# Ledger of designs, part 14: peptides against a protein of PDB entry 3ZOQ

Target 1, 223 residues: chain A of PDB entry 3ZOQ
Amino acid sequence: QLLQDSWWNQLKEEFEKPYYQELREMLKREYAEQTIYPDSRDIFNALHYTSYDDVKVVILGQDPYHGPGQAQGLSFSVKPGVKQPPSLKNIFLELQQDIGCSIPNHGSLVSWAKQGVLLLNTVLTVRRGQANSHKGKGWERLTDRIIDVLSERERPVIFILWGRHAQMKKERIDTSKHFIIESTHPSPFSARNGFFGSRPFSRANAYLEKMGEAPIDWCIKDL

## One batch from the design tools (peptide; made by RFdiffusion4, then SolubleMPNN)

Design b1_p29_8_s1 (from b1_p29_8, 11 letters changed)
Fold by OpenDDE base, seed 2:
Structure b1_p29_8_s1 (fold): chain B 223 residues (1-223), chain A 29 residues (1-29)
Amino acid sequence: as target 1 above (223 residues)
Amino acid sequence: EEEEERERERREEEERRRREEEELREYLE
C-alpha cells in the first residue's frame, strides 16, 4: 500500500487514472536521468506524517526546494543542518512575533506535521536548480483531489493560504465548514505587504479551540 | 476583427505570464 489507510481510501481512485500513470512514468525517467528532489521515498512525506483523519491545518506550498539536501517532502520545511531559506526565516519571524516562539536552529517542520499540520506542496517534485520544472505534469490534479477530499470531510480543517498561488485553491474549499487564513507570501518580496502581522499561528489555534480541538504547539525545539 | 482578437489573446497571454512570473518570484526566495 502506497499510503496510510486513511489517505488510501480517499485517493486510491486517483492512482489508477491515466494522468497519474503518465506522471509516474515521467517521474521514473526523471529520477533515472536527472537529479530530482526530494528523494523518491520522501515525495509523500506530508501524507505519511499527517493522516487524512488527523489533518487539523493545511499549509500550501508551490513545489519543493531545488537545492541539494533541502527538500523534505513537506512545504517550506528543510532537512536539519540545512540553512533556512528566506521564506522560512520570515515564517519563524512571524511565529516569534505572533506567539513568542524562539527561532529554531534548524528548518524542519516535522513537529508540525506530526501534530496534524499537512505541509502540502501543489507540485511534489522538482529538478535540481530548476524551480517549477515539474509544473503541469499531473501533480496539481492529485493535490487538487487532496484539497477536495479534505473539503468534503465533515470535521473542519483550517487552510493557511500564503500568496496568490495558494489562494487560487480557495474555490475548492467549502468555507461553510472550513476556515481559511489568507495573507501575502512569506517571501522577502511579499512578506512586508501583509504576511508580517497576519498572525496565522494564533489564529489557527483560536479556530482549533473554538472547535474543541487541541491547539498546535507551533514552537519548534532546537536540535 | 481578427487582428483585435489576436491582440486580446496576446495581451491575455502576457498578463497570464506576468502573473505566473510574479507567483514564481513570491516562492523562489
Scores: peptide ipSAE 0.028, ipTM 0.525, DockQ to the pose 0.175; fails the geometry check
Fold by OpenDDE base, seed 3:
Structure b1_p29_8_s1 (fold): chain B 223 residues (1-223), chain A 29 residues (1-29)
Amino acid sequence: as target 1 above (223 residues)
Amino acid sequence: EEEEERERERREEEERRRREEEELREYLE
């Protein structure tokens, strides 16, 4: 898939590396032999909706939803008409409490992506019904490079790191240039331990305003 | 004392891994 020129310039060297070639060959077999999510055309949707230069905020996820029709290549996001997963419901509850947005009737975060919110999973594919089935296959090396090139960017980025897996990426982020918003994961198992009341949306906008950038309109319209 | 500390560290690592797997599972479900 052809990435936008801005991402291609940052990642072209990774695509030539043996690990990515091996990953690509693995993915060809997986998509041919099994049901893999998201659709192969949607794997890089986070990079398609948000150019390298347009990134204002990064929200890290782990891997795609493994149920039918759920994953759309954006972390935490689900296609319209799909039931909101528990973590996403909690994200919208926090959004409502933080800045007063209504809970949308769908789970698509595409409106955030279009405003410069990079909704990046660290692993970009999964087998149907098999969480983490593509862990350790090469995606993490590519997505680490995505974090690295954003960290190296002069224009500041805000990283929202929910839960330990996302927070492990903090060591790759130059905190002299970039801002980090950390809390527990929005999962029902962890949300009450710090995610609720963390106010990541208002905090992100406060940083954007301080930088002289336009805030994100986090409120999602019904479809 | 050193064995009890190593067992505590292993249990804490296992609990951390379980929590991470649970957070991950809830992200995927």
Scores: peptide ipSAE 0.020, ipTM 0.508, DockQ to the pose 0.075; fails the geometry check
Fold by OpenDDE base, seed 5:
Structure b1_p29_8_s1 (fold): chain B 223 residues (1-223), chain A 29 residues (1-29)
Amino acid sequence: as target 1 above (223 residues)
Amino acid sequence: EEEEERERERREEEERRRREEEELREYLE
């Protein structure tokens, strides 16, 4: 897929590297032989919706949802008509408690992506019914580079890092330029241990305002 | 304390993965 020019300029060298060519050949086989999520056209949706220059906030996920029709190439997001996963329900509960947004009747976070929220998974594909099945295949090297080029950017970025997996990326972020919001993961197993009450949405907007940028409208309208 | 917290977080991640797999199984059945 053709990336936006701003991302292409940052990532073109990665696409020429052997690891990415091997990943691409692996993915061609996987999509031909297995049911892989998301749709191959949706793999880079996070980069399609949010250009390199337009990134205001980054929310890191692990890998895509592995159920039919769920994944849409955005971390935590599900297509309209799909039942909201438990972690996403907790995200909306915190959103309601933090800034008073109503809980939407769908799980699509596309409205955030269009406002400059990069909804990036560290692994961008998965086999049906097999969580982390594409872990260690090369995606992590590309997504680490995405974090690196954002960290190198002069214009500040806000990184929202929920849980240990996302927080392991903190070492790649220049905290002299960029802001980090950390809490436990929104999963039902960890949400009560610090995610609830962490107020990541209002805190992100407070940083944006401090930088003289427009805040994110985090409230999602019903469809 | 930091090691105990890291171990707790690992267990929470493993339990999360298991639950997500179980929920998918229920969805597919």
Scores: peptide ipSAE 0.024, ipTM 0.594, DockQ to the pose 0.046
Fold by OpenDDE base, seed 4:
Structure b1_p29_8_s1 (fold): chain B 223 residues (1-223), chain A 29 residues (1-29)
Amino acid sequence: as target 1 above (223 residues)
Amino acid sequence: EEEEERERERREEEERRRREEEELREYLE
């Protein structure tokens, strides 16, 4: 897909590579033959909402939600009117405990994306009802490049790495220049083992303030 | 009283965990 922002200059070489052309052809078949999420127009929403230069914080997810109407091209985020998934509920519980925000009546994180929070999954598509079905098809190479070009950026970035899968990307991040916030995953299976009480939101804002940048307004208004 | 409170807290935590696992299962299936 064509990117009409600062990401194009960072990623244009990737789109010309054979692996991405193969991925594109695979996706054409998948979207034609299967129910794939998110909608094809929403695949790059993380990059559409947050330009390369505007990235302040990165939150890494694995792959999109695989239920009807859920995924909107942003990690952990769901479209308005969709029931909040358990991990997202736990994110909002931690947000409330960390900085006192009310729990919103919806699960859309678009307000974070618009403030410079890159909500990036490592795999950007999934088959309906089949978690990780598009793993190892080429997305990881592109999203690794996204992490790389952010790591190479002179202006520091804050990476929030929940769980082992996200933390495996730490090797690609220049930790002498960029800030890392790590904890267990917000999933019900792991949240009590370190996610709760990790205070990622206040810690991210503390780093932004030290950098002389405006903090993120993490509080989400009801719709 | 302390034993009853600990048992209530344990039951509430177990019920919460069960509900969270059920919600996750319903989401993943």
Scores: peptide ipSAE 0.016, ipTM 0.454, DockQ to the pose 0.043; fails the geometry check

Design b1_p29_8_s2 (from b1_p29_8, 15 letters changed)
Fold by OpenDDE base, seed 1:
Structure b1_p29_8_s2 (fold): chain B 223 residues (1-223), chain A 29 residues (1-29)
Amino acid sequence: as target 1 above (223 residues)
Amino acid sequence: EEEKEREEKKKEEEKKKEEEEKKAIEEAM
């Protein structure tokens, strides 16, 4: 079984569909012939760390980091010991300004994932040095289904949608049940145009409190 | 003889590692 039971019950039919079988065969060739990120065992880490039932917050990314040792199957997150990418640095700057958290000495967001923050990329693999190289290969259909089954869930979810690419997924979200937090992307090219001061972390916790749920501890400890 | 056995063992270990990596990819997708 590829996923834990809660996700498998929602997604098992997708893995049997022709588009996913074609994607799988493509990925088998890509991993054999080229350097692909993340490690194959880490592709579904977002779903491994956060069960379907445990999802409180979703943060959408585009595709994995394409540099050596960076990607760990979680959107915006990097493995410990890896230099924080510019977008992630801006996320931690906003976190500090929003709720007073210290900037961690590493870039791992695993502590958020373990608390119910689904760190989902829309494309789950990438070739080394080639951003969007696996775009339009089938991942978007699977990740759209992940958004759909979360939108269909009775218990509300908070979607954090940074930038236009993530915001295009808003049409799949039942806004009568679910909460949306939108801003510009944390990238250095867009962060000053509305990401900074957007306070996504305090706003997410304010929605969780209104739902009677425990807030996320967004503060990341040093390693 | 000993050098051939070392080369054969190294090739078998390399082949086993490639098969284990291929299997890990197949199980992860």
Scores: peptide ipSAE 0.169, ipTM 0.601, DockQ to the pose 0.016
Fold by OpenDDE base, seed 2:
Structure b1_p29_8_s2 (fold): chain B 223 residues (1-223), chain A 29 residues (1-29)
Amino acid sequence: as target 1 above (223 residues)
Amino acid sequence: EEEKEREEKKKEEEKKKEEEEKKAIEEAM
């Protein structure tokens, strides 16, 4: 099966729907004819690293990085050895200011994913050099369903919503059960307008502790 | 003869790699 059991039980019906089959056939052509990111095996990495039941925190991204070797199927994350993108550098600056973590020598957020941080993009693929090239092709419907099934879950989730695109998903989140942390996007164009000083990491951990859950170790070790 | 056999073997390896990549894409989505 495409996903581990916990996610498969929540999402299996989506994969049978016409919109997903059309998306799949489009993606088969795209991967055959164009350079698409991430690698096809990495598309669902966010769901592979973080089970449905293990989700504690969700961080929404828009679409994958469109440069060579960057995207690894996790929002904002880059493969080791890849230069940290400007938004990711700002995430680490806020992490340092919020909770005192050192800035890591790499950009991999896999350690967060393994702790229950779902690093979900709303669009899971992109053409090389063409940001938003796979927007409106069906991914948003699947990723909306991922948000919906998490919102329906009895065990609370913390949603970190950076910028307007992620904040538009707030309408799908049951705020009677779930917590939302909102700010401007970590992009250099918006970070100074409210992302810096938003303290999303300490606020997320404070909610986890209030729920009787183990906090996230947000500090990333050097490789 | 040896050069043709090397070219055929290279084409078969490329075709096999493309089929494996196509299968990996099909299994990953």
Scores: peptide ipSAE 0.214, ipTM 0.640, DockQ to the pose 0.016
Fold by OpenDDE base, seed 5:
Structure b1_p29_8_s2 (fold): chain B 223 residues (1-223), chain A 29 residues (1-29)
Amino acid sequence: as target 1 above (223 residues)
Amino acid sequence: EEEKEREEKKKEEEKKKEEEEKKAIEEAM
């Protein structure tokens, strides 16, 4: 069984579909012929760290970091010891301004994932040094289904949608049940145009409290 | 002869690595 039971019950039918089998055969070639990120064992880490039932917040990314040792199957997150990418630095700057958290000495968001923050990329693999190289290969259909089954869930979810790519998924989200937090992307090119001062962390916690749920501890401890 | 044997060993190691990567993907996907 590829996923834990809660996700497997929602997604098992997708893995039998022709598009996923074609994606799988493509990825078998890609990993054999090229350096692909993340490690194959880390592809579904977002679903491994956060069960379907435990999802409280979703943060959508585009595709994994394409540099050595960076990607760990979680959107925006990097493995410990890896230099924080510019977008992640801006996320931590907003976190500090929003709720007073210190800037951590690492870029791992695993502590968020373990609290019910689904750190989902829309594309789950990438070629080394080639951003968007696995775009349009079938991942978007699976990750759209992940959004759909979360949107269908009765228990509310908070979707944090940074930038236009993530915001295009808004049409798949039942806004009568679920909450959306939108801003510009944390990238240095867009962060000053509305990401900074958007206060996504305090806003997410304010929604969780209104739902009678425990807030997220967004503050990341040093390693 | 030694150069051919080194090239054959390298090709066998590359094939084994490709099979291990395919197996890792088959288990992970």
Scores: peptide ipSAE 0.235, ipTM 0.666, DockQ to the pose 0.020
Fold by OpenDDE base, seed 4:
Structure b1_p29_8_s2 (fold): chain B 223 residues (1-223), chain A 29 residues (1-29)
Amino acid sequence: as target 1 above (223 residues)
Amino acid sequence: EEEKEREEKKKEEEKKKEEEEKKAIEEAM
């Protein structure tokens, strides 16, 4: 079984579909012939750290970091010991301004994932040095299904949609049940145009409290 | 003789690692 039971029950049918089998055979060749990120064992880390039932918040990314040792199978997250990418630095600056958290000495968001923050990329793999190299290969169909089954869930979810690419997924989200937090992307090119001061962390916790759920501890401890 | 046996053992260990890596990739997706 590829996923834990809660996700497997929602997604098992996708893994049997021709598009996923074609994606899988492509990925087997890619991993054999080229350096692909993340590690094959880390592809589904977002689903491994956060069960279907435990999802409180979703943060959508595009595709994994394409540099050595960076990608962790979690959107925006980097492995410990890796220099924080510019977008992640801006996320931590907003976190500090929003709720007073210190900037951590590492870029791992695993502590968020363990609390029910699904850190999902829409594309789950990338070639070294080649951003979007696995775009349009089948991942988007699977990750659209992940959004769909979360939208179908009775228990409300908070979707944090940074930038246009993530915001295009809003059409798949039942806004009668689920909450949306939108802003510009944390990228240095867009962060000053609405990401800074958007206060996504306090706003997410305010929705969780209204639902009678425990808030996320967004503050990341140093390692 | 001992050098040939060491080279054969090294090739078998490399082949086994490649097979284990292929299997790990296959099980991961």
Scores: peptide ipSAE 0.211, ipTM 0.634, DockQ to the pose 0.016

Design b1_p29_8_s3 (from b1_p29_8, 21 letters changed)
Fold by OpenDDE base, seed 5:
Structure b1_p29_8_s3 (fold): chain B 223 residues (1-223), chain A 29 residues (1-29)
Amino acid sequence: as target 1 above (223 residues)
Amino acid sequence: AAAEEAAARAAAEAARAAAAAAEEREYLE
């Protein structure tokens, strides 16, 4: 896939490394032999919608949804017409309580991505019905580099880190330049232990305003 | 011994983090 120039400049060295070549060859076999999500054209959607320079906010996920038609290359996001997963429902509940947005009739977060919200999974592909099946295959090294180059950027970024998996990336973030919003995960298992009431959306916008940047319109229109 | 103990602690922390991540992912299905 062709990346935007700003991301290419930051990541071109990674694509030449052996680990990425091995990952690419693995993915070619996986897509040929099995059902892999998202569609191969959608793997880098997070980077397609949000350039390196346009990143304002980062929301980290683990890996894509592994059901038919769900994953669209954006963390927590599902294609229109797909039932909202439980965690996404809780995200919208918190969005409503935080800033008064209506719950949308779909689960697509593309509107966030287009505004500078990098919806990045740490692993960018998955086998159908097999959660975390592409863990440890090289994606984490690339996505760690994405976090690193954002951390090294002079212009501040807001990192929203839901749950322990995302919070493990905190050590890679220069907190002297960047802002971190942490809570429990939006999963029904964890949401009542700190996600609900964490108000990540208003807090993110408050930081953006302090930096002299335009806030995110977090409210999602119905389709 | 100190290096081994540090490695063991790091491994235990990583295992706990992985378990937590698995629990979180279960609801992302």
Scores: peptide ipSAE 0.071, ipTM 0.634, DockQ to the pose 0.061
Fold by OpenDDE base, seed 4:
Structure b1_p29_8_s3 (fold): chain B 223 residues (1-223), chain A 29 residues (1-29)
Amino acid sequence: as target 1 above (223 residues)
Amino acid sequence: AAAEEAAARAAAEAARAAAAAAEEREYLE
């Protein structure tokens, strides 16, 4: 499926580069020979739901969930009916403590994406049961370019960087123009070390309001 | 007390290092 025109204009040159062609050929083989997540039509869901011009907030993840039915092409998000992963549960706990949202009965963050929250993983595919199996195959170069073109955008963006992996991308972000919200990762192993109480949702909305933009409705309705 | 505080700091640093190493797994599970 073709990307939104706004993303195509920013990324078209990347798709013509050898690294992306090699990645594409690799992915064709992987999807043919193995179970790969997300579904191939869902790989670019983050870009489909949130156009380049509509990005208000970026939340970086590492790579997709590697279990059946989980990944939907959005960082931290799971399809409805899927048990919420521990990190996502902690995200909702912080959401509740930060701005009073109820814990939703599902883990889909599509409502955030539709409001301009780019839920981007740095690696966009994974083999079933094999975390980071597609690391170093070319996705990082593309997603680095996504960060770069957002950093180059005149209209400010808010980057929410949970954990060291996401925070390593800070060097690509023009912090004179864009806003950064950093904390430890929502993982049960790190959440108590700074994620809880970091109030990323209210802080993001405070920045949006200062910019004269509509805040994100972070509260997720039950399905 | 000083030894306990030093041990607590070392444990906290080890926990942070372990957390950083575990972030990927806990993200995906």
Scores: peptide ipSAE 0.096, ipTM 0.637, DockQ to the pose 0.065
Fold by OpenDDE base, seed 3:
Structure b1_p29_8_s3 (fold): chain B 223 residues (1-223), chain A 29 residues (1-29)
Amino acid sequence: as target 1 above (223 residues)
Amino acid sequence: AAAEEAAARAAAEAARAAAAAAEEREYLE
């Protein structure tokens, strides 16, 4: 896939490394032999919607939704017309409680991505019906590099780290320059243990304002 | 002692990874 020039300049060295070539060959076989999500054209949508320089906020997910028509290459986001998954419903409940936004009639977070919210999964592909089926295949090394180059950036970034998996990436983030918002995961299994009431949206905007940047319009309009 | 500590750290990491995987599975069901 063709990346924007800003991301290409940051990641071009990774794409020439053996691990990424092996990942690419694996993916070619997987897409030929299995149903893989998202569509191959959508794998890098997070980087397509949000350039390296335009990143204001990062929200880390684990891997894509593994159901038909769900994944669109953005963490937690689903295509319009798809039923909102439980964790996404909880994200919208917290959004409503935090800053008063209405719950949208769809689950697309593209409007966030277009404003500088990098919706990055650590693993960018999955087999249908098989969660984490592409774990440990090379994606984590690339996405670690994405976190690293953002951490090295002079312009501050806000990292929203929901749950333990995302929080393990904190060691890669220079907290002298960048801001971290941590809570439990929005999953029904953990949301009541700290995600609800964590107010990540207002807190992110408060940091942006302190930096002299425009806040994110987190409210999502109905389609 | 060092081997036990390494094993304990590996077990804790595996448990964290399993918990994270469980959160994502619920997310998709």
Scores: peptide ipSAE 0.042, ipTM 0.637, DockQ to the pose 0.063; fails the geometry check
Fold by OpenDDE base, seed 2:
Order: sequence, then C-alpha cells, then structure tokens
Structure b1_p29_8_s3 (fold): chain B 223 residues (1-223), chain A 29 residues (1-29)
Amino acid sequence: as target 1 above (223 residues)
Amino acid sequence: AAAEEAAARAAAEAARAAAAAAEEREYLE
C-alpha cells in the first residue's frame, strides 16, 4: 500500500520489520479466506487523508466496525448511507452541545480527516462479525509507532483519548509539547460518565488557536 | 477506616472493570 511521502519517511523502517511482514502475510490469508473490513484499499485511509505533517489532532479508536459496509479506515467513521453507530451518535450529540453543530445525516468523518484530524484505530482490520479478531497480530506495534513519531514531532499535536484503551497510549505521548484531551468513551455504556460535557471539539480548537493554527471545522454538512 | 478504604478501592476497581468491559461491548455490537 502506497503511503504519502511524509508517512513513508516516518514508517518505512516498520514495514521492513519481521512483525509487519508477518502481519502482511496474515492479512493476505485473512482477506482471501474471510470477509475482512475495511476493504484492503481502505486500511490506511487515516494516513491517506491526513499526512504526517498535516496532523493537528489525533482521535484514537480500537478497531474497525465489523458490519457490512461500515468501516472506511477511519476511527468512529462510517461510510455514507450507513446507520450511525451508537458511539458515533453520541459523538455528534457532544459536537452539537459543545459547539452547536447540527447532527449530520451521515456518519462520514472524512471532512475531519482532510483538515488534519488523524482518525486512527489501534488495530486497522477486523473479521466480519468478530470484534477485535485481529488484536495482537501486529497492528498495535505499527500504530504505536505512529503515535511515537507524532510524539517525537516538534510541531505540537492534540491527542483526544476517549476511554481507557486510548488512554493507555498516554505514556507514549510527550506531554511537554503535545496536548491531551481525555474523557470517558462515547459508548452508551460510558458517555454519561464524563464524555458528555467534556467538550473535546472546542478544547481542541482552543489549543490549535494557542498554537497559531487554524481551528478544525468540526461541523459536518449533510450529503 | 481501613475497611472503608478497602471497600472504596474495590468499588473503584469494579467500576473501572465494568467501564472497560462496556467499551469493548460496543465494538461487539
């Protein structure tokens, strides 16, 4: 898979490592023998839409949606025409309460990605109907490296860490130069325990403004 | 006092475990 030059320069060494070769061979078998999401061409969409240098904000997810037509290689995002998953609905509810955005009629977060919001899952593939089926297969090592190279970047990044899984990555982030926004997960099971009212969108934009960067237009227009 | 602190810690740990399980469950749905 072809990455943008900026990401290639940061990750080329990872792709030559045995763990990634093993992951690649595993994925070849999985895509041949199983229904895997997202489409193989969409695995690195987060890196395709948001170059290494253009990253302003990182939103960490766990793994892709495992239902038909849902995953598009971006954390929390679903393809147009797909019913918004519960967590995504709660994200849009918080977006509305935080900064007054209307709830969009679709669940695509591509507009965020194009503005420098890296929508990164820690695991980038999943089997149909089997959440976390590709956990511990090598993706976490690559995505940890993605976090590491962003943490090492001189230009500050804002990390939005929803829930415990994402917050476990905090130890990899140089908080002397990067900003972290933490809350409970947008899941219906946790959103009422701190996600709602956390105002991650306005807080992210406030940090961007302090850094002299253009804020993210978080509002998503209907398709 | 020690019993209350132990109970509070156990309750906090149970709440954390429940929250972690709840986050994972959403991805299973």
Scores: peptide ipSAE 0.038, ipTM 0.612, DockQ to the pose 0.091; fails the geometry check

